# Peptides against a protein of PDB entry 8YVU, part 9

Target 1, 39 residues: chain A of PDB entry 8YVU
Amino acid sequence: PQLCYILDAILFLYGIVLTLLYCRLKIQVRKAAITSYEK
Target 2, 160 residues: chain B of PDB entry 8YVU
Amino acid sequence: TWLTVLKKEQEFLGVTQILTAMICLCFGTVVCSVLDISHIEGDIFSSFKAGYPFWGAIFFSISGMLSIISERRNATYLVRGSLGANTASSIAGGTGITILIINLKKSLAYIHIHSCQKFFETKCFMASFSTEIVVMMLFLTILGLGSAVSLTICGAGEEL

## One batch from the design tools (peptide; aimed at target 1 A33, target 1 (a further copy) A32)

Design b1_p10_5_s2 (made by RFdiffusion4, then SolubleMPNN; from b1_p10_5, 7 letters changed)
Fold by OpenDDE base, seed 1:
Structure b1_p10_5_s2 (fold): chain B 39 residues (1-39), chain C 160 residues (1-160), chain D 39 residues (1-39), chain A 10 residues (1-10)
Amino acid sequence: as target 1 above (39 residues)
Amino acid sequence: as target 2 above (160 residues)
Amino acid sequence: as target 1 above (39 residues)
Amino acid sequence: DVVDKFIRSA
C-alpha cells in the first residue's frame, strides 16, 4: 500500500511537469501564430 | 503527419525508454537484494524468477541508446540498426507484459485463496508486496513498450 | 488500497494523453516557426 | 531541450 502511494506521487509530479510544459508550449504556439498573422 | 511527430521526438522517446529500463532494473535489483525469491514458495515472483527486470532492461537500454545515436548521427546503417533493436525491444516488452500479467494473476489468486484479510500474515504481505511491485513493473513495461513501438514506427517511416 | 491502484491507472492515462498532446503542440510550434521563417 | 540537457549531463 505504501508503494502505491509513492507511485501516485511520482505520477502526479510527472503530470504536473507535463502540464506546465504543455502550457508553455501552448503559449509559444499562440505567439508564433500571432507573429505569422502580422506577416 | 504522425511520422513527423515521432521523428522529432525520437530522442525523447529513446531517453524515455532508457529511463524506463533503468527504473525497471533498479526495482528488480532492489527486490532481488531484499528478498530471496528462490526461497519464496509459489509463483508470486515468477516475473523476477524469469529474470525479466534484467534482460528487459538491457533490451530497452540498448534500443534507446541505438535510437539516440541513430538520431544524432543520421546514418542510414544506424537507422536500420535502431529499427531492428527497437523491434526486438518491442517484442521483449510484449513478452514482459505477458509474464507480468501472469504473475499478477497468480498473486491475486494467492491473496484470494488464502483470504488475506489479515495483512499481518507474512505470506499475505509478500503476495500483496509482489502485487504492488508487479503493477509498477507493468506500468513501466507498458511505457517502455510504447516508446519502443513509437521508435519502431519512426524508423520504419525513415526507411520508406 | 484498491483506490490507490485506480488512481494510478487514471494518472497513467493522463500522462499518456498529455504526452500525446505535448507532441502535437510541439509540431504546431515547429510548423509555425517554419512558416514565420519563410515570410 | 530537456532531453538535450539530460543527454548532455550524461
Scores: peptide ipSAE 0.517, ipTM 0.806, DockQ to the pose 0.050
OpenDDE base, seeds 2, 3, 4, 5: peptide ipSAE 0.479, 0.456, 0.468, 0.470; ipTM 0.795, 0.787, 0.795, 0.795

Design b1_p10_5_s3 (made by RFdiffusion4, then SolubleMPNN; from b1_p10_5, 7 letters changed)
Fold by OpenDDE base, seed 1:
Structure b1_p10_5_s3 (fold): chain B 39 residues (1-39), chain C 160 residues (1-160), chain D 39 residues (1-39), chain A 10 residues (1-10)
Amino acid sequence: as target 1 above (39 residues)
Amino acid sequence: as target 2 above (160 residues)
Amino acid sequence: as target 1 above (39 residues)
Amino acid sequence: EIVEEFIRSA
């Protein structure tokens, strides 16, 4: 049971980090799309 | 397009592979230090008896290191070496997954047969602990195999 | 304890999906960068 | 390091 909780903590942290990175990438893609539309 | 993406992520995949290998070694070392597996009856720790955490980690570490070095030096001979190592690591990973699945099935069967409601029984505790460790190792092995296969595809694409 | 294992499975799947999506977005950002460079 | 470089490039 303790190992399960440790794994949960690691996976949770990993998920949060990936979510933040994904959001940042999505914002970059949107900015790039806007720039391409203005041309 | 996919090959190009994999090439750009080659170093990351190599690092991930090395990290996975190191974690496997750590778990193997901890289990071997805490438990005398040779005295434990049954096949609860069959993956450890087979020495998978050790040889598997070695293969993954070598594959990851060669992949990183190959990417950094951009030498043809290193690329071929990395491809060979990654292929070997992929095979080792597949074998490891098989061993771990067998171990997991045996552990689960043991828990089911003995109806381990009393966690404080030594055998039930060991079986539960084994199950947890095997599951963790299985996840790590899947990650390692994924990285090794990805690196193999990248290396094969560079040779073509 | 069973809830912990279920959570682990969900978080693991979430991590895999996010990793794939992240890779796809990264490819899109790179394509956008190449298109902007060619202009 | 790769993550940090990515964050810096954003």
Scores: peptide ipSAE 0.490, ipTM 0.793, DockQ to the pose 0.182
OpenDDE base, seeds 2, 3, 4, 5: peptide ipSAE 0.480, 0.483, 0.481, 0.484; ipTM 0.796, 0.798, 0.802, 0.798

Design b1_p10_5_s4 (made by RFdiffusion4, then SolubleMPNN; from b1_p10_5, 8 letters changed)
Fold by OpenDDE base, seed 2:
Structure b1_p10_5_s4 (fold): chain B 39 residues (1-39), chain C 160 residues (1-160), chain D 39 residues (1-39), chain A 10 residues (1-10)
Amino acid sequence: as target 1 above (39 residues)
Amino acid sequence: as target 2 above (160 residues)
Amino acid sequence: as target 1 above (39 residues)
Amino acid sequence: EKVEEFIRSA
């Protein structure tokens, strides 16, 4: 059971990091779309 | 610009593959050091008896290293070598998943047959511990296989 | 312990889904960058 | 450091 909790912690951290990266990428897509529209 | 982004992706995948390999190796060494698998009755640790954590880790490490070297030197022979290593790592990962699934089934069957209601019984504890380790290794192997397959596709695209 | 395994499965699935979404977003960012360069 | 730089550049 302790190993299961460690795995949960790792997977949870991984999920948080990926979510943050996804949000940053989404913002970049929006910025790129705006710059392409102004040109 | 596109090639540089793809190269950065390859490097990231290579690093993740090496990290996965190192984690698998660490788990393998810890299990082998703490538990005398040779004296454990049954096939609860069949994946460990087969040496999967070791050879799998080696294959993933070699694949990751070759991918990084291929990206840095940008030589045709290294690209082919990386593609070959990634293909071999993909095959090894698939074999490892199969072994781990078989081990998991045996471990679960053992727990069911012995009616492991008491967690503190040595046999039941070992079976549960084995199951947990096998599940962790299965997840890591799936991640490693995904990275190896991705690198293989990228390498095949560059040859093309 | 059973709840821990269920949590592991959910977190693992979440990680896979996020990885796929991240890849799709990355492709979209690249496409947007190309279209902005051609303009 | 390179991994961190990669994460920051992404």
Scores: peptide ipSAE 0.435, ipTM 0.792, DockQ to the pose 0.129
OpenDDE base, seeds 1, 3, 4, 5: peptide ipSAE 0.396, 0.384, 0.393, 0.431; ipTM 0.779, 0.784, 0.787, 0.791; seeds 1, 4 fail the geometry check

Design b1_p10_6 (made by RFdiffusion4)
Pose (drawn by RFdiffusion4):
Order: sequence, then structure tokens, then C-alpha cells
Structure b1_p10_6 (pose): chain A 39 residues (1-39), chain B 160 residues (1-160), chain C 29 residues (1-29), chain P 10 residues (1-10)
Amino acid sequence: as target 1 above (39 residues)
Amino acid sequence: as target 2 above (160 residues)
Amino acid sequence: CYILDAILFLYGIVLTLLYCRLKIQVRKA
Amino acid sequence: DTAFLLKVAS
């Protein structure tokens, strides 16, 4: 009954999860590009 | 096989360490700049008053920088420094967790007994704001400390 | 406030859709 | 595939 930031609290978790998943994907793709471009 | 997986997966832990260090500064500067932290009737601030946002800001940052640079550049003396910075950051997080837990204990002791019936927007909106902020910080610190301890136990993997 | 929260509430849907698309595309690669 | 991985990695 006192909404706004209570619903906005889970959005911060959503942001953290996405900002970490993108970093993990970028590092993984960079490693895969380095391993595939060597030969 | 746990050691190989932890070794090959290393610099993301430095990414999440540096994210924690970067996001700790924004909260610490905004909270310590918007209003004085020594004239609170409920003395709600028990973590920002102890320097915790500025106690592990350039502390987690150096451990994340060393962990990122470790795989980028395999320096002779950088490997030794990375383990020390990781274990010092594990200790700093261990202290931060308990100080944040006693901050939650005091904030709940303030809001629990006759200070404000039901939710906020009666007399102490700052008390609920500080409680939610410190809960978010505690969760983010748990996330950072778990990665710091995982990197600490992955980095040695050998005698000395 | 509430509407401001709603405007950034669907940004996550599109961001996760593009993230899944990138994942499938990289899996194909 | 390698060129696509290089593009995504940039």
C-alpha cells in the first residue's frame, strides 16, 4: 500500500543482473574471438 | 576441476569488484553531501559515520584493478600483490557486513517502537530511506564479498 | 514518479530480448 | 564466424 520505491527496489537488482551479464558475455566473446583468430 | 574453472574465469570477478567500488562512491558522496551526518535525532547513520562507504571504495577498486591487470599483464610481483589485496578486501568486507548488520539492528530498533506507526511519511521518512539504502548496500556488499573470497581462494592454488 | 518508473520498466524487456538474440546469434557462430 | 566474433568483441 506504499508503493513506488518498493517496486523500484527490485529494478535495481534487475539492473545489476543485466550489467553483470553483459560484462560476462563481452569477456566471453572477446576470449572466443582471440582463440578463433589465432589460426 | 574447481581450480581450473576458477582460474580461467577470473577477470569477471574483477569486473564485479570494480563495479562495487564504483557504485559505493556514488552512494557515499550523495549521503554524506545532502545532509550532515552528526545531527540525527535517531542517530540512524551508523555506517556512513564510520567511513564504510569511503573505507572500502578505493580498497575494492585496487583489488579489482590488480585482478583485471593480472591476466592482461603477468608481471613478476603483481601476482603476490593480488592475493594480498584480495584477502585484505575479504577482511574489509567481513567488517563491513557486521557494521551494516548492527546498523540494521539500530534502524529497526528506532522504527519498531512507537517512533512511527505503519509505514513512513509520518515523521521519519529518512529512517525508512536509510534502512532501504543500507539494505541495498548490504546485498551489494554480499555480492562483492562472495566474488572477493572466490578470487582469494582461486589465486593461491599452490604453495605460497 | 510512478509513470517515470513505468517508462524504464519496459526498457528491461527490450534489453533482455536483444541479449537473447545476441546469445542465439553467437551460439550459431 | 571469426569476423562476427571480432565485431561483437569490439

Design b1_p10_6_s1 (made by RFdiffusion4, then SolubleMPNN; from b1_p10_6, 5 letters changed)
Fold by OpenDDE base, seed 5:
Structure b1_p10_6_s1 (fold): chain B 39 residues (1-39), chain C 160 residues (1-160), chain D 39 residues (1-39), chain A 10 residues (1-10)
Amino acid sequence: as target 1 above (39 residues)
Amino acid sequence: as target 2 above (160 residues)
Amino acid sequence: as target 1 above (39 residues)
Amino acid sequence: STELLLKLAE
């Protein structure tokens, strides 16, 4: 049971980090699309 | 830039909030149907006794629905309503987290005091089950609060 | 313990989906950057 | 929404 809770914490943290990274990448894709449209 | 991103993801955040609310309601109903919380000694189910899964889920559901409607209709009155609902949901989420943390502390304290070495003992099993449910509810509440806060920031940005 | 494992499964699935989406977005950003450099 | 998720997946 203790290992399960530790795994939950790690997976939760991983999920938060991935969500933040996904948001950053999405912004980068949008910036790239805008730059491509201006050319 | 961040406000524009949040505005574009407002519907997604609203859906996430509704899903979180529904899962909280499901957990609440399952716990209430399987266990008679009134006959359980101690405060291991204090969050359920306080009715958090129910009123919290209602607040999150209303906030999510209002956010979706506000995004679809793009009316000023709906934006204000969504902002109010999201603010209320954020407060409810914060209160819920506090209640769940208190419940978690009590459950853990109960396990430590009774030296629960045997998982099959009724009291220890109930305390462990309560702890697991509270942790699940805590994760869901954090997700719901995150969505509600994001929607609140988005709504506040639209009012400025 | 069973609920913990269910949560682990959900979080794990969520992590996999986010990782795949992140990889796809990263590839899109790279393609956009290459296209911008060729112009 | 599922549609938004599908669009994001494209």
Scores: peptide ipSAE 0.399, ipTM 0.798, DockQ to the pose 0.101
OpenDDE base, seeds 1, 2, 3, 4: peptide ipSAE 0.389, 0.398, 0.362, 0.319; ipTM 0.799, 0.800, 0.790, 0.794

Design b1_p10_6_s2 (made by RFdiffusion4, then SolubleMPNN; from b1_p10_6, 7 letters changed)
Fold by OpenDDE base, seed 2:
Structure b1_p10_6_s2 (fold): chain B 39 residues (1-39), chain C 160 residues (1-160), chain D 39 residues (1-39), chain A 10 residues (1-10)
Amino acid sequence: as target 1 above (39 residues)
Amino acid sequence: as target 2 above (160 residues)
Amino acid sequence: as target 1 above (39 residues)
Amino acid sequence: AVELLKKLAE
């Protein structure tokens, strides 16, 4: 049971990190799209 | 097409927020239905007594719905409304996290004070159950906050 | 304890889905970069 | 929500 809670914490942290990375990547894609549209 | 992809991502975040809100609401309702919180020692379910599952779920649901509607209609006023709702939801989520953390601390303290070695003791069982529910709600709230913040940033970027 | 395992399953699934989406997005960014470089 | 997820998967 304790291992389950630890796993939850790790998975949760992983999810947060992935979400942030995804957001950053999305912003990069947006910037690239804007640059392409202005050209 | 890229705008469509971005819109789809915003919709996904909005849907995630709504789902998170609904799950929180469901958990709140289940806990309220199964447990007479009013008759339980007050500190164990402080987050429930504060009504967080209810108002938090409402705020997140409204924020998510507004985000989806704003994305679909692509109107400036809706974007601003969504941004406002997401900001409010973010604040609510932060407050909820704080309340949940306090509740967790109290629940853990209760478990320690009563030396809950016997899981089958009613009080210890309730405290453990409360802790589990609060942890789940905390995770859901953080997920909802993440989605709300993401949508807020996206909305702010569109206004610039 | 059972709730913990359910949460683990949900978080794990969420993590997998996000990872796949991230990979797809990364591939798209790479394709966009290549196209921009050839122009 | 499931439909949106499917569309995102496409």
Scores: peptide ipSAE 0.464, ipTM 0.816, DockQ to the pose 0.078
OpenDDE base, seeds 1, 3, 4, 5: peptide ipSAE 0.431, 0.405, 0.386, 0.426; ipTM 0.797, 0.793, 0.796, 0.798; seed 5 fails the geometry check

Design b1_p10_6_s3 (made by RFdiffusion4, then SolubleMPNN; from b1_p10_6, 6 letters changed)
Fold by OpenDDE base, seed 2:
Structure b1_p10_6_s3 (fold): chain B 39 residues (1-39), chain C 160 residues (1-160), chain D 39 residues (1-39), chain A 10 residues (1-10)
Amino acid sequence: as target 1 above (39 residues)
Amino acid sequence: as target 2 above (160 residues)
Amino acid sequence: as target 1 above (39 residues)
Amino acid sequence: SVDLLLKLAE
């Protein structure tokens, strides 16, 4: 049971970090697309 | 294209917020229907006693709905309303997290004090169940808060 | 305990999906960068 | 957003 809760915490943290990284990457893709459109 | 992308993102965040709120409400309702929290000894269900699953879910639902409506109608008054609702939801989410953390600490302390080695004891079972529900609600609340904050930032950016 | 394992499964699946999406997005950014460099 | 991601992946 304790291991399950620890795993939950780790997976949750991992999910948050991945979400933030995904958002950053998405912003970069958007910026690249805008730059390409303006050219 | 940029505006449409932003609109789709806001709608997605709003939907996520509503779903999170609905899940929290469902869990709260199930717990209240299955367990008579008023008759449970101790503060194991302090978050439920505070009514967080109910009012928190309402705030998040309203915030999400207003965000979706604001994006669909593209009216300035709705944007401001959505911003206000998202801000309120963010505050509510923060308060909810605090309450849930306190409840979690109390539940863990209860388990420790009663040396809950026997899972089949009613008190230990209830404490364990409470802990599990509180953890799930905490995760959902954090997700909801993240969506509300994101929507607030987007709305604030549109007003600048 | 059973709820904990269910949550673990959901979070794990979520993490995998996000990782795949992140990888796809990263590849897109790389392709965009290469195209921009060739122009 | 998922549909947009799918379109961008094409």
Scores: peptide ipSAE 0.416, ipTM 0.804, DockQ to the pose 0.150
OpenDDE base, seeds 1, 3, 4, 5: peptide ipSAE 0.410, 0.409, 0.389, 0.411; ipTM 0.797, 0.799, 0.802, 0.803

Design b1_p10_6_s4 (made by RFdiffusion4, then SolubleMPNN; from b1_p10_6, 7 letters changed)
Fold by OpenDDE base, seed 1:
Structure b1_p10_6_s4 (fold): chain B 39 residues (1-39), chain C 160 residues (1-160), chain D 39 residues (1-39), chain A 10 residues (1-10)
Amino acid sequence: as target 1 above (39 residues)
Amino acid sequence: as target 2 above (160 residues)
Amino acid sequence: as target 1 above (39 residues)
Amino acid sequence: SVELLLQLAR
């Protein structure tokens, strides 16, 4: 049971980090698309 | 940049907030229907006794709905209303997290004090079940708070 | 204990989906960068 | 949006 809660915490943290990284990458893709459109 | 991205994802964040709220409400209603919390001795279900799954879900649902409507209608008054609702939902989420953490501590303390080695004891089972449900609700509340804060930042950026 | 494992499964699935989406976005950013370099 | 994510995924 303790192992399950530890795994939950790790997976939750991983999910948050990935969500933030995904948002950052999405911003980069959008910026690149805007820059290519203005050219 | 970040504000622009958040603005574009406002509908998605609103939907996520509503979904999180609905899941929390469902868990709350299921627990309340299966367990008579009023007859359970101790503060193992303090978060449920406080009614957090209900009022928290309502706040998140209202904020999510207002955010979606604000994005679709693109009206200034709706943006302001959404900002207010999301701010209120963020405060509610923070309060909910606090209540859930307190409940979690009480549940863990109960398990420790009663030396719940035997899973077959009804009190130990209820404490363990409460702990699991509270952890799930805590995760959902954190997700809801994240969406509400993101929507609040978006709304604040639109007013500036 | 069963609820903990269910949460682990959901978080694990979420992590996998986000990882795949992140990889796709990263590839798109790289393709956009290459296209902008050749122009 | 989910639609934009789906478009980007294509």
Scores: peptide ipSAE 0.423, ipTM 0.800, DockQ to the pose 0.140
OpenDDE base, seeds 2, 3, 4, 5: peptide ipSAE 0.402, 0.379, 0.392, 0.405; ipTM 0.793, 0.790, 0.794, 0.792

Design b1_p10_7 (made by RFdiffusion4)
Pose (drawn by RFdiffusion4):
Structure b1_p10_7 (pose): chain A 39 residues (1-39), chain B 160 residues (1-160), chain C 29 residues (1-29), chain P 10 residues (1-10)
Amino acid sequence: as target 1 above (39 residues)
Amino acid sequence: as target 2 above (160 residues)
Amino acid sequence: CYILDAILFLYGIVLTLLYCRLKIQVRKA
Amino acid sequence: EYLEIYNELT
């Protein structure tokens, strides 16, 4: 009954999860590009 | 096979360490700049007053930088420094967890007894704001400490 | 406030959809 | 292909 930031609290978790998943994907793709471009 | 997986997956832990160090500065500067932290009737601030946002800000940052540079550049003396910075960050996080827990204990002791019936927007909006902020910091610090301890136990993997 | 939260509430849907598309594309690669 | 995906992610 006192909403706004209570619903806005889980959005910060959503932001953290996405900002970490993109970093993990970027590092993985960079490693895969390095391993495939060597030969 | 845990050691190989932890070794090959290393610099993301430095990414999340440096994300924790970077997001700790913004909170710490905003909270310590918007209003004085020594004239609170409920003495709600028990973590920002102890320097915790500025105690592990350029502390986690250096451990994340060393861990990122470790795979980028395999320097002779950088491997030794990375383990020390990881274990010092583990100790700093262990202290931060307990100080943040006693900050939650005092904030709940303030809001719990006759200070404010039901939710906020009666007399102490700052008390609920500080409680929510500290809970978010505690969760983020748990996330950072888990990766710091995982990197600390991955980095040695050998005698000395 | 509430509407401001709603404007950035769907940004996550599109961001996750593009993230899944990138995942499928890199799986194909 | 991986270089193109990497540049897209950057």

Design b1_p10_7_s1 (made by RFdiffusion4, then SolubleMPNN; from b1_p10_7, 6 letters changed)
Fold by OpenDDE base, seed 5:
Structure b1_p10_7_s1 (fold): chain B 39 residues (1-39), chain C 160 residues (1-160), chain D 39 residues (1-39), chain A 10 residues (1-10)
Amino acid sequence: as target 1 above (39 residues)
Amino acid sequence: as target 2 above (160 residues)
Amino acid sequence: as target 1 above (39 residues)
Amino acid sequence: DYLKILEQLL
């Protein structure tokens, strides 16, 4: 049971980090698309 | 800018907030349906006794809905309404986290005091179950608070 | 214990979905960067 | 509308 809670904490942290990275990457894709359209 | 990004993700944050609220409400309803909290000795379910799953879900649902409507209609009055709702939801989320942390501490203390080596004891089982539910609710509340704060920052940025 | 496993399953699924979306976005950024360089 | 937003998010 303790191992399960540790796994939950790791997966939760991973989910937060991935969400932040996904948001940042999505912004980069949008910026790149806008820059490509303006050229 | 970060504000522009947050504006584009406002609907996503609103949906996430509503979903979080619905999950919290579902957990609250299930716990209240399965367990008679009034007959449970101690403060193991203090967050449920405080009605957090209900009022928290209402606040987050209203905030999420207003955020989605505000983004769709792009009207100043809706932006202000969403900002107010998200601010209220952020306060509610903070209060919810506090209640859940207190409940978690009480549940953990109960488990420690009773030396719950035998999981099959009804009291130890209930305390363990409460701890698990409270941890899940805490994670969901943190997600809801994060969305509400993000939406609040977006709304504040639109007023500037 | 069972709730911990349910949470693990949800977080794991969320992590997989985010990882797939992140990979797709990363490929899009790379394609956009290549297209911008060729112009 | 909620389902459409969910579909857009997915």
Scores: peptide ipSAE 0.503, ipTM 0.803, DockQ to the pose 0.083
OpenDDE base, seeds 1, 2, 3, 4: peptide ipSAE 0.483, 0.483, 0.478, 0.485; ipTM 0.793, 0.797, 0.795, 0.801

Design b1_p10_7_s2 (made by RFdiffusion4, then SolubleMPNN; from b1_p10_7, 6 letters changed)
Fold by OpenDDE base, seed 5:
Structure b1_p10_7_s2 (fold): chain B 39 residues (1-39), chain C 160 residues (1-160), chain D 39 residues (1-39), chain A 10 residues (1-10)
Amino acid sequence: as target 1 above (39 residues)
Amino acid sequence: as target 2 above (160 residues)
Amino acid sequence: as target 1 above (39 residues)
Amino acid sequence: EYERILQQLL
């Protein structure tokens, strides 16, 4: 049971970090697309 | 830059908020259907007795729906409505977290006081089950609050 | 314990989906960068 | 609508 809660916390943190990284990467893709469209 | 990012992810945040709300509602409904919360010691299921899974889910659902509609239609009146709903949902989420933390403390205290070595004892089982449900609800509420706050910031940026 | 495992499963699925989406976006950024470098 | 959102996210 304790291991399960620890795993939940780790997975939750991982989910938050991945969401932030995904948002950053999506912005980079959009910026790259805009730069490619202006050239 | 951050406001532009949040605006572009508004629909995603709204969907996440609705999903979180639906999961919270499902958990609330299942717990109410399986457990007679009225006959259980009030301290273990205080968040459920307060009706948080229900009203919180409603607030998050409305906020998410309004955010999606506002993004799609891009109408000024919808933006303002979404901002109001998201602000209300953010407040509701914060209140919900507080209630859940209090419930978690009570549940943990109950487990500690009764020295729950026998997991099969009904009281200890209920306290452990409550703790698990409250932790799940807490994570969902944090996700919902994060989405609602993000949507609120996005909406506030559009009003300025 | 069972609820904890359910949460683990949901968070794990979420993590996998986000990782796949992140990988797809990363590939798109790389393709966009290569296309911008060839022009 | 869910499929459309999913297609926009993909």
Scores: peptide ipSAE 0.386, ipTM 0.799, DockQ to the pose 0.106
OpenDDE base, seeds 1, 2, 3, 4: peptide ipSAE 0.346, 0.372, 0.323, 0.331; ipTM 0.790, 0.788, 0.771, 0.800; seed 1 fails the geometry check

Design b1_p10_7_s3 (made by RFdiffusion4, then SolubleMPNN; from b1_p10_7, 6 letters changed)
Fold by OpenDDE base, seed 4:
Structure b1_p10_7_s3 (fold): chain B 39 residues (1-39), chain C 160 residues (1-160), chain D 39 residues (1-39), chain A 10 residues (1-10)
Amino acid sequence: as target 1 above (39 residues)
Amino acid sequence: as target 2 above (160 residues)
Amino acid sequence: as target 1 above (39 residues)
Amino acid sequence: EYERILQQLE
């Protein structure tokens, strides 16, 4: 049971990091699309 | 700007791969130090007997280190080396997943056969513990494989 | 204890999905950058 | 029985 909670913590942290990276990448895609539309 | 972001992502993936490898190595070392696997009946620790936590951790660590070095030095030869290492790590990860799945099946089969409803019996406790550790190792291996594959794709894209 | 394993499965699935989405988004960013450079 | 179950799982 303790190992399960440790795994949950690791997976949760990984999920948060991936979510932040995904959000950053999504913002970059949006900026690139806007720049392409203005040209 | 895009290249710098991609480089930062590659470094992150490399660090994740190294971290995963280190965790796998730590688990392998702890299990081998605490449990006398050689005296445990059955194949509930088949992945550990095969030495996967050790050789898998080495492959992932080397791949991650090469990826980080390649990113920092921006040398063409390092990019190729990183691509090769990541490919090797991807193969190792796939093999590791297979070994861990086999171990998991054996452990679950052991629990089912011995009707391990009472976890207080030594054999059932060890089988349950093995199952938990193998599941953790499986998740870590999948994460490592994902990072290695991602780095391989990035490296292949840079060579084209 | 059973809830912990269920949480592990959900978090693991979430991690896989996010990784795939991240890869797709990264490919889109690369395509957009190439298209912008050709113009 | 253990060997049979293992063979079925393979």
Scores: peptide ipSAE 0.383, ipTM 0.817, DockQ to the pose 0.009
OpenDDE base, seeds 1, 2, 3, 5: peptide ipSAE 0.380, 0.382, 0.371, 0.369; ipTM 0.802, 0.816, 0.788, 0.795

